# Ledger of designs, part 17: peptides against a protein of PDB entry 3H8D

Target 1, 122 residues: chain A of PDB entry 3H8D
Amino acid sequence: DMKRQQRFFRIPFIRPADQYKDPQNKKKGWWYAHFDGPWIARQMELHPDKPPILLVAGKDDMEMCELNLEETGLTRKRGAEILPRQFEEIWERCGGIQYLQSAIESRQARPTYATAMLQNLL

## One batch from the design tools (peptide; made by RFdiffusion4, then SolubleMPNN)

Design b1_p9_7_s1 (from b1_p9_7, 5 letters changed)
Fold by OpenDDE base, seed 2:
Structure b1_p9_7_s1 (fold): chain B 122 residues (1-122), chain C 122 residues (1-122), chain A 9 residues (1-9)
Amino acid sequence: as target 1 above (122 residues)
Amino acid sequence: as target 1 above (122 residues)
Amino acid sequence: MAEAEEPPK
């Protein structure tokens, strides 16, 4: 049901190695999620020292959020929710369109709002 | 001053990707620290999916804890403090003796309780 | 001292 609410979230993370450093030496990563209704459609991780991680529903389920959106508590975490474009901008920069397209072509992607939107653009 | 108190700590960490999985799917890593008085002497990270990280004072300062022990709050975190042998056992298994020895030989290691003990053993 | 602040929900 494409009538599901699309919600996007971002939270920072710090590497264990940087946990007990001065703030300026804590290289923050960023974890991003796109929820298509109650379930995740896309996940993305920006790292300070390695390539971005891109994940799409169906293909990468084992590496993605397994919790229902409400179970995550993200909706209750102030500052975690972001605008759709704030996710999409990073997704595009990280090659997410190509990644999702490849997952669709290989029949690995589960149909989501994200897959539908991509198919509309192509 | 080798009269400094030697204190050891361990805390778990979970990869960002695993944060929102069922508990059984959260592959926990472990962060270990040896404090020689107020400052770190050795740090070690056990990962579920990559080689252990070993770090020694002097050589790896930029990758290690920069905070004073009291500043870390580790002494106030219940269950974080471990016995010396609980650290050393993992350190030995990870090749920490060889790692520290190499750092000493290359003059990269800062003198600590750890370097002194190693020099007593060799 | 918290666990390495991996992204919590």
Scores: peptide ipSAE 0.038, ipTM 0.615, DockQ to the pose 0.183; fails the geometry check
Fold by OpenDDE base, seed 5:
Structure b1_p9_7_s1 (fold): chain B 122 residues (1-122), chain C 122 residues (1-122), chain A 9 residues (1-9)
Amino acid sequence: as target 1 above (122 residues)
Amino acid sequence: as target 1 above (122 residues)
Amino acid sequence: MAEAEEPPK
């Protein structure tokens, strides 16, 4: 488990309603993903106008990326990959620690690198 | 209330993970909106790989389009506007009637054309 | 139609 490669990605998104707006009027969101090996462990969405969305494997599978890492093409997308801390900093700021902890305590979280690390921290 | 223009829109979306895939490998979702006058009353998202998302004003405001109709530019987007039945058919198929009814019963729904029509139906 | 680049919601 701990030996799997942890890879993090960030891509901007534009809301459908902003598609045809001038570039300066498009509010960008940010989609973040943490892959624990081939499968997503955490997903996070930053929105300009609504609360961040935090998602964890097991609990939120139906809302999360269903593709394995290779299928996403993220590893081939220039500028998509980010450093672990670039993900974690936002995750922490958004309350991700508490969110994941609650998912663990409720037995909703699938064991991942993220759950293991949190359990080591607490 | 009933005199406000009811307008319906549909736009395709591509998942971020599919952005760079060949066109044939991009799974399209569909974003639907019902505007009761200038403000959204219902929103619906069809996904190729996860359950449909149903959203109703009042209950799901934080997940829904925050822009008024004019701000969206949807009225200016060629092919975006759809007939009422084109929205309702999908809404019904996705369980939208029950979803909205539950929102009304729980006092979560903001009164809209949609709530009024449903209350007339039941 | 231009397709929205939405996050995989």
Scores: peptide ipSAE 0.036, ipTM 0.567, DockQ to the pose 0.174; fails the geometry check
Fold by OpenDDE base, seed 4:
Structure b1_p9_7_s1 (fold): chain B 122 residues (1-122), chain C 122 residues (1-122), chain A 9 residues (1-9)
Amino acid sequence: as target 1 above (122 residues)
Amino acid sequence: as target 1 above (122 residues)
Amino acid sequence: MAEAEEPPK
């Protein structure tokens, strides 16, 4: 049984208020996703005007991507896929380790590659 | 000298968190614009999870559409253009009259069709 | 003009 492939993605978004501004005035947010095989394990959103949003599978399912990886089309979007470290660096800086840890401890987190890795790190 | 045409537009937007949800779970916001000739006079945003945003030219220029009407492509987007009343009804319900009035009184509002109409109404 | 999707795609 092959281990699920871990794949990471990042795409920008623009706030409604910035939609019709000049490009230089469009403050971009960044949407990140970690897919553990076909299903999302972690999601993260960087905003220009509010704190980062961190989401983990099991706990935050209702707020996260509901489509499987293939359905998202992310694998087909040029420039969307990023290196694991490009996700993890932001995740770490945003307090993702603690967020996921808390989700595990509260028994809210669904087991994923991310939960397993965290357990190995600790 | 012909009076500038007043044109009104509405387009939906989806929050980042909802981008990859099933369509039924995508809570749509609504972006509204009033163009007084080529330039925006009023902008309005309805959100599913926060209060409406009201913006008026002169006061809120930095938050509003910076493109002229033609540049926006709104005139070419099917279903984007709405009737004046479809804008005004929402504007009124959102407190737009008072918002614009305050902007006029504070000398923040740029003169537009909207400011003129308000002055006529009062 | 397209829907202002946050994020795109």
Scores: peptide ipSAE 0.036, ipTM 0.610, DockQ to the pose 0.164; fails the geometry check
Fold by OpenDDE base, seed 1:
Formats: structure tokens, C-alpha cells, sequence
Structure b1_p9_7_s1 (fold): chain B 122 residues (1-122), chain C 122 residues (1-122), chain A 9 residues (1-9)
């Protein structure tokens, strides 16, 4: 139900190619996730040198985090949890609304808090 | 100048992983390009099983087509050229307006017809 | 319509 806690997380990652470089030569990407209760609803990845990756539940399940929220340990990682707006601001700037809308219209999106909210806005 | 011809192209591609599969098992992607005169302004790639890739000149030059329009031979490929709206409709649905806007705001976008038009809309 | 193994680059 829509009473599930909406929780948002962000963690930095280093590209595999930069893993063994000196810290000053490692370009950080950012991994974001929105969990609708225990289940992931949206994911996005920001990269320093390629377009952002936007993913929505149902459509992109194979590319998204396969673990439930508790299994990720994200709730226990200091500084990983972020405010809803910290996620949404980036999501919107990256075209996430349109991406989610397209997934809904193509009947690929699994219903989540995110799909419900979008349907309320339109 | 903005008097340059705006030309749009679309070609199908087969994923490398599907290259040696039987035709019925090859999932087609779609490669789109917008040329502002001889220079690429925008590129996008639609995939059957991953998010669309959106690319804009200046920001994503290393991931975009490095050839000028004449070098690509696209103008000579039958059925490759498409109408502006055939590009824009997909671009908009994929969040391209926001992607380009973000590239402008971050000062990563090279000025093109596309950036000029967006600035006129906002 | 032209078909490519991968997008032009």
C-alpha cells in the first residue's frame, strides 16, 4: 500500500577503470535508489563522463538492485540515506518524470509509489 | 549560424551480443542523430532492454558520432533521414529536454540549434 | 533502410 515508507539512498562509486588509480584520479559516480517499502521503485546512476542511467521497477528489473532494502544494508550505512527531495531534484533534472511516464504508457512499469504520484500530477 | 540545415537520421542496429543470433532472435535498437549543419548536435540510442542513451554536443562528444554528416554517408542511406518531429517526439519522451537543459546549466553543452531552440522555449 | 551491427561512432 501507499503507506509504505518511501526511503531514498545515495552512495558514491568509482568506475572499475579508476579502481586502481590514485584517489585524485578517481572520478566518482553516484548511485541513487528509491525504495517503496522493502522493494526498489527507482534507481539512477550519475556518471562523470556518460549520460545518467534511469531505471524504473518492472521495466528495468534486471539492471536494478536485486536486493530488498534490508538486504542492501543501506539503512545501516552512515550518510547513505537522503531526503526525498535530494533524490527527486536529480531525478527530474535527468528526465526521470518522462522516463517513468513512458514506462507507464508502454505498460512496462510496475505500480509503485512513484507511478502513483506521477499519475496524480498528470 | 542558425540558417544551417537541421537534418535528422535514424538507423536500426543489432546489439553485439545478438550479432550472430538468428534474425528472429536479434533485438533491434535504434540510433538517432540530429545534425546542425555538418556537425552533430544530439544523438540518442533506444535499446530494447536498457534505458535510452541521450547525448548532446559538447558534453558527450566522446560517446557521440565523431564523423561529420558527409563522412557518415547517412544522407545517402535510403530511409535513414527522418522528419524533425520524428526525432523530437522520441527525444522529448525520453527526457531529452531536461537532459539538454541540464547540460546547458552545467555549462557542458556546446551551443547548437538545439540549445538555441530550448532557450527560446524557456 | 540501412541496418548496422552497432551505431556509428
Amino acid sequence: as target 1 above (122 residues)
Amino acid sequence: as target 1 above (122 residues)
Amino acid sequence: MAEAEEPPK
Scores: peptide ipSAE 0.022, ipTM 0.379, DockQ to the pose 0.380

Design b1_p9_7_s2 (from b1_p9_7, 6 letters changed)
Fold by OpenDDE base, seed 4:
Structure b1_p9_7_s2 (fold): chain B 122 residues (1-122), chain C 122 residues (1-122), chain A 9 residues (1-9)
Amino acid sequence: as target 1 above (122 residues)
Amino acid sequence: as target 1 above (122 residues)
Amino acid sequence: GAAAEEPPA
């Protein structure tokens, strides 16, 4: 079985209120995604003015990217793709392990690379 | 004195969380601006999931567009410019009159076309 | 493409 490629992406976002400010006054948020093959496994959003949003496949499907990876164009967006650790570091800091663990325990998480790795660690 | 041109603009925005959803699942917000000549006089934001944001020059400068109109590129963005009434209707519905009035009373509002018009109405 | 949540100028 060709193991699904794990790919990670990050793109910035700016609040509407900051759209037409000087660059120094644009507080960037960050949208993160982990794709387990063609489909999203985890999503994370860093906001300048509210808590991070953590999302996992199965539990949070309605809040997550519903496009397959190719459909997103992320693979074609320069600078969007990040290293696994660049995602995981933030995920960990934001309590992503606990979040995903809870989703697994509650049987809300769809099995993904992320769930498998967590279950391997624990 | 060549009276400053009053120009109104509206552009959509989409939540980061909805960025990579099907179009039907992208809840659009709307960013509105009233420019009194080159400078913003009022700003308004309609959100799909929170109350409208009303902003007036002088009071809310730090939250408003800090670019002059030409710098925004709004004049060159097809479909961005709207009729005065298209702005005012929403402004009125969202309590913009009261908001601006309060800003005037508190001496927070910078004099603009908007403040002048309101003071003419009252 | 504009970043997520940027009002498409």
Scores: peptide ipSAE 0.021, ipTM 0.628, DockQ to the pose 0.164; fails the geometry check
Fold by OpenDDE base, seed 1:
Structure b1_p9_7_s2 (fold): chain B 122 residues (1-122), chain C 122 residues (1-122), chain A 9 residues (1-9)
Amino acid sequence: as target 1 above (122 residues)
Amino acid sequence: as target 1 above (122 residues)
Amino acid sequence: GAAAEEPPA
């Protein structure tokens, strides 16, 4: 069974309130996704004025991207794809390890590449 | 002095988290603006999962649209312009009268058509 | 509250 390709993406978003401001006054948020094969494993949102949002498959399915990777068009969006470390560095900084660990311990996490990697580190 | 034209606009927004969901699962927010001549007097944001945001000129300038009406392109966006009552009904429902009144009493509100109308009622 | 995406173009 070919190991599923791990792919990571990042796109900016702008708050509605800042949509009609000068570019310099538009606070950018950042949406991040980790896809384990065709399906999302982790999602993360960096907001300019509130705490980061961390989401993991199984636990947070209703809040996460429900499209498969091809349906999102992210693979066709120039500059959207990022290196694994570019995701992981932010994930770690936001407490993603603890968040995913808690989701595993509570039996809320769907098994993904992310859950497997975390379990291998422990 | 020609009375400044009062113009009202509404546009939808989608949460970043819902951007890559099926259309039926995208919770729409609504951004509203009242322009008193070329400049914004009131702004209002209806969010699907948090309390409404109310903003008034003078008090909330840093959070409001900083572009003049022409710069926003709202006048050229089909379906964006709404009737005064379509704004006011939501404004009232969200507690906008009390919000604006408090801003006047605290001397934070910049005089606008909205402040004048409220003072004429009271 | 979730910062919304820039209103669709």
Scores: peptide ipSAE 0.021, ipTM 0.618, DockQ to the pose 0.123; fails the geometry check
Fold by OpenDDE base, seed 3:
Structure b1_p9_7_s2 (fold): chain B 122 residues (1-122), chain C 122 residues (1-122), chain A 9 residues (1-9)
Amino acid sequence: as target 1 above (122 residues)
Amino acid sequence: as target 1 above (122 residues)
Amino acid sequence: GAAAEEPPA
């Protein structure tokens, strides 16, 4: 059973309010995704003016990317793919470990690479 | 003194979370602007999942479009320009009259066509 | 929460 490829992506987003500002005044957010094979396992959104949004498969499916990895075109978008650690560092800082743990304990999390890794760590 | 042209614009925005969803599942917001000549007088943002954002010149400058009208390219964007009433109807429904009135009374509003019209109405 | 412009494709 060849292990599913874990791939991580990051893209900037700009608030609608900042769309028509000078580039220096556009407060960029960041959209992050972790794909466990073709399907998203975790999503995270960094905002300049509100708390980070953390989302995990099973619990937050309706708020997450619904496209499979190939459908997103992210693999073909220059500079979108990031290293696993670049995702995990932000995830950890934002309380993602506790968030995912709580989702596992409440039986809301769908089993993914992310849940498996957390269960191995704790 | 040729009266400054009043021009109104509306563009859709999509939440970052919905960027990679099927078009039918992308909850669109709407960004509205009122330009009094080259400068913005009012801005409004309709969201699918939070209260509308109302912004008026002088009070909310830092949260509003900082580009002049020509710099935005909105005048050249097909379908972006709307009728005055298309802006005002939404503005009124969102409590924009009270919002602008409060900004005038608190001396936070910069004089614009919008403030002048309100003062004529009240 | 806060809406963002659809990131340019």
Scores: peptide ipSAE 0.021, ipTM 0.623, DockQ to the pose 0.122
Fold by OpenDDE base, seed 2:
Structure b1_p9_7_s2 (fold): chain B 122 residues (1-122), chain C 122 residues (1-122), chain A 9 residues (1-9)
Amino acid sequence: as target 1 above (122 residues)
Amino acid sequence: as target 1 above (122 residues)
Amino acid sequence: GAAAEEPPA
């Protein structure tokens, strides 16, 4: 399991209302994903006008990416892949550690690289 | 003013979380616009998971399309243009009449075809 | 407001 490649991605999105605005008035959101091998382990959404959305495998499967990594095409999308720390920095700032910890404690989290790392950290 | 062409457009959007889901699990939102000649008069957003957003010129300029109609490219986008009634039916169902009426009463609405029609209706 | 994927345009 821990031998799976951990890959991280970020893609922007814009609110519908901001689509036809000057670039300066377009508030970008950001969609983040952590793939533990083929399957998503964590997802995160930074919004310009609401709290971040944090999602973890097992708990939030219905709200997360259903496609395997190759099916997403993210690995082929220019500029989509990010460094692990680029994900983790935002994840940590958004309270992702606590979110995942709570999901583990509630038995909602599916075991992933993320759950394993958190259990090793704490 | 009333000689300006009234044109209506609709384009879909998908929530970031639904981007990489099976089509059956992608809840589409809809962005609607009413252009009174070159400039937007009304905008409406149907969301799959929150109340509709209603926007009217004068009141909501900062949240609405800033581009003129030609700048949007909507007139050249296949399937974007809709019939007046296709807009109005949704507008009415979403409480757009009351929203615009309140904007007129509060002196927030900029005079448009929409304000004129409402004043003629009521 | 809800953030969404940029509508096609």
Scores: peptide ipSAE 0.021, ipTM 0.629, DockQ to the pose 0.168

Design b1_p9_7_s3 (from b1_p9_7, 6 letters changed)
Fold by OpenDDE base, seed 4:
Structure b1_p9_7_s3 (fold): chain B 122 residues (1-122), chain C 122 residues (1-122), chain A 9 residues (1-9)
Amino acid sequence: as target 1 above (122 residues)
Amino acid sequence: as target 1 above (122 residues)
Amino acid sequence: EAPAEEPPA
């Protein structure tokens, strides 16, 4: 449903090993989410020491946020919400287009706003 | 200084990927610490999907807690403090004795209560 | 909070 609000979020994470390091020595990762209405469409994780993780609804559901948007509290977390482009720029740089395309082609991607937009782009 | 209080702590951690999963689907890791007085002597991490991490003072300082015990707030966290044996049992099972011994032999281990006890044991 | 991969203190 193209009427669903597309909302994007980013939150940092710290490795367990870095929890009690000096803040300056904590290598931050970043967790990104794209919600297509109440449900996640894409998730992305930037790690300080390993490749980005790209996840798309349908294909990667078990690795993605299982909560609806309201349940996450992300909308209530100051600074968590980001602009669409702030997500998309990272997504693109990480090869998200190809990843999602592959998921579509393999019939693993659940139809979302993201899949629809990709199909409009390509 | 054998007069230093030996205190042991355990706290769970959740993977970034599991943050917004249903609680039942969150695979918990466990972070363990042995403090020899105010400073960490040993750290151990049990992960749900990778081998345990063993860390000893001197050798692994950059990967261990950098805060003194009071700064961590662990003493104020309900359920964080554990009995010595609750740490040692896991440490032993994970090969911590051999790990620490190797660190001593390689002259990487900082002298701690743990190194002293190991030298008494072996 | 952030995805608390950090063991909660």
Scores: peptide ipSAE 0.025, ipTM 0.668, DockQ to the pose 0.183; fails the geometry check
Fold by OpenDDE base, seed 5:
Structure b1_p9_7_s3 (fold): chain B 122 residues (1-122), chain C 122 residues (1-122), chain A 9 residues (1-9)
Amino acid sequence: as target 1 above (122 residues)
Amino acid sequence: as target 1 above (122 residues)
Amino acid sequence: EAPAEEPPA
C-alpha cells in the first residue's frame, strides 16, 4: 500500500462572484490534492471568504475528487504539481493532522499513505 | 437612461469541491445578470449550499460584474441569454424587490432601469 | 468566458 507514488497538486480557483472583476479584485481560492497512487488521499481548499476545508479519503469521499489522477489532467497541467512539503505545510497550518487523526480514531479514514505517515509521526 | 437595451443572462457554475466529481454529484449554482445597456444593473447568484445572493448597482458594485456586457462575452455564449421574466421570476422569489427597494430608500442604488421599474411598480 | 466551473482544474 505504501509503495504507490505520492504526488501533490495545487490549482487556483476564482469565485463565481469574481468571474467578471478586474484581476486585482479577484480573490483566489486554492484547491490542493494529495494522490496516493491513482486515487486521492487528502484534499484541501483555501477560500478567501470562509474557513479552510479539509477532506480525507474514506471519510469525505463524496466531497472529494472522484477521478483518478490520470483523469484529472493535473499531471499535464503546467505548474499544478507541487512538492510534498508545499502541501504538508498548509495542511499542518489548517489543522490537518488533528483532522486526519480524528478520522483514524473514529475509523472513518481509509488507509492511505497519509494515515500511515501520521501513525508514524504520533 | 431608460432607452438602453435591457438584456438578461444566466450561466451555471459548479463548486470547486465538485470539480472532479461525476456529473450527477456536481451541484450546479446559477449566476444571473441584468444588463442595463452596457453595464450590469442587477446580479443574482443561486447556490446549492447557501442562500441566494442579490446584488444591485451602486450598492454592490465591488461584488458585481465590472466588465461591460461586450467584455463578458455573454452575448456570444450559446444559451446564456434569457428572457426578462426568467430573471424577474427568480429575482422576485429571492426577495429582490425588497432588496432593491431598501437600496433605493437608503440612497445606495445607482439609478438603473431596474430602479425605475420598481418605482413604477410601487 | 462565463464562470463555468470553480475551480478551473
Scores: peptide ipSAE 0.024, ipTM 0.670, DockQ to the pose 0.137; fails the geometry check
Fold by OpenDDE base, seed 1:
Structure b1_p9_7_s3 (fold): chain B 122 residues (1-122), chain C 122 residues (1-122), chain A 9 residues (1-9)
Amino acid sequence: as target 1 above (122 residues)
Amino acid sequence: as target 1 above (122 residues)
Amino acid sequence: EAPAEEPPA
């Protein structure tokens, strides 16, 4: 349902191995989330030492955020919210279109804003 | 040098993917460190979804703690300090003896309490 | 809150 607010967030993380290193030696990862209304639709994780993790609602619920948007506190975290294109650009580069398409075709994805938009592109 | 104080620490970590999950669904990892005096001699990381990481001074310095013991604040963290055997038991189970032995044989390990003790066992 | 993958210490 396109009436729901689409909101996007990005936060950094540092892996445990880098916790006690000089700031310059801490390799940051990035956690991305797309919320379709109160619930997560897509999640993406950029890691310094492994391939990106792409996750979509329905298929990957066990690996994704279990909190609703308000429960995450992301809306109150300065600098966490990003523009839609800032998420989509990385999602596309990571093969997210193909990943979501495959999840739809396999009937694993639940309907979200993301699934609807993909159907409009294809 | 056996005159240096041998101190061992363990702290939990939660992977980014589990940050926004219910507490029961957060798979904890464990970070272990052996300090030979002020400097780290061995580090070990137990992960929920990948093999243990074993690290030894000299060989793995770039992947290990860069802070001295006092700088880490571990001595001030309640419940972080553990008994020597609590470290060694896990180290042994993870193949740490063989790992350190190989590092010594390849001349990659710097001399530490750990290298000295291993030489006494063999 | 950044995912506290970092050990809390």
Scores: peptide ipSAE 0.024, ipTM 0.660, DockQ to the pose 0.184
Fold by OpenDDE base, seed 2:
Structure b1_p9_7_s3 (fold): chain B 122 residues (1-122), chain C 122 residues (1-122), chain A 9 residues (1-9)
Amino acid sequence: as target 1 above (122 residues)
Amino acid sequence: as target 1 above (122 residues)
Amino acid sequence: EAPAEEPPA
């Protein structure tokens, strides 16, 4: 259903190691999500000290948000919602296009708005 | 000062990837701390998907708790405090004896109750 | 309440 609302979110996270440090010494990671209607289509994590993590629906369901969008409370969290380009810019830099393409080719990706858009670009 | 109270703490942590999952699907890590009086002497992290992290005062100060014990609120956190053996058992399994010994030999370890005890064992 | 690597969400 291409009529579904596409919504993007970003929230910071703090490492356990930085739990009890001064604010300036806490290195922030970033958790990103793309929701295609009520369910997550893509997830991404930027860590301060390890490579980015990319996750796509169908392939990585066991590692992704399993709550519907409303259950997450993200829509009610101030500053959590971001613009599509703010997600896509990071996704592309992390090799997300190739990651999703590989998941499609291996028949592991669930059809989403993201898979449809990729097909339009290639 | 060997008169300082030795106190040990353990708190779980959840990975960002597991933030929005059912409780049964959240893999817990564990953060451990040994306080020699008001300041941390050893810190340890058990992760569900990567090797343990060991940290010792003097060597790893920049990665450890920089708050005094009272500032952390750990003494007021229900279930956070553990027995010495509950810390030491995991520390030993993770190679903590060798790690601390190496830090002493390299002159990187700050003298603590932990360094003193190690000297008594070796 | 555990220190979370949790997204502060």
Scores: peptide ipSAE 0.025, ipTM 0.670, DockQ to the pose 0.165; fails the geometry check

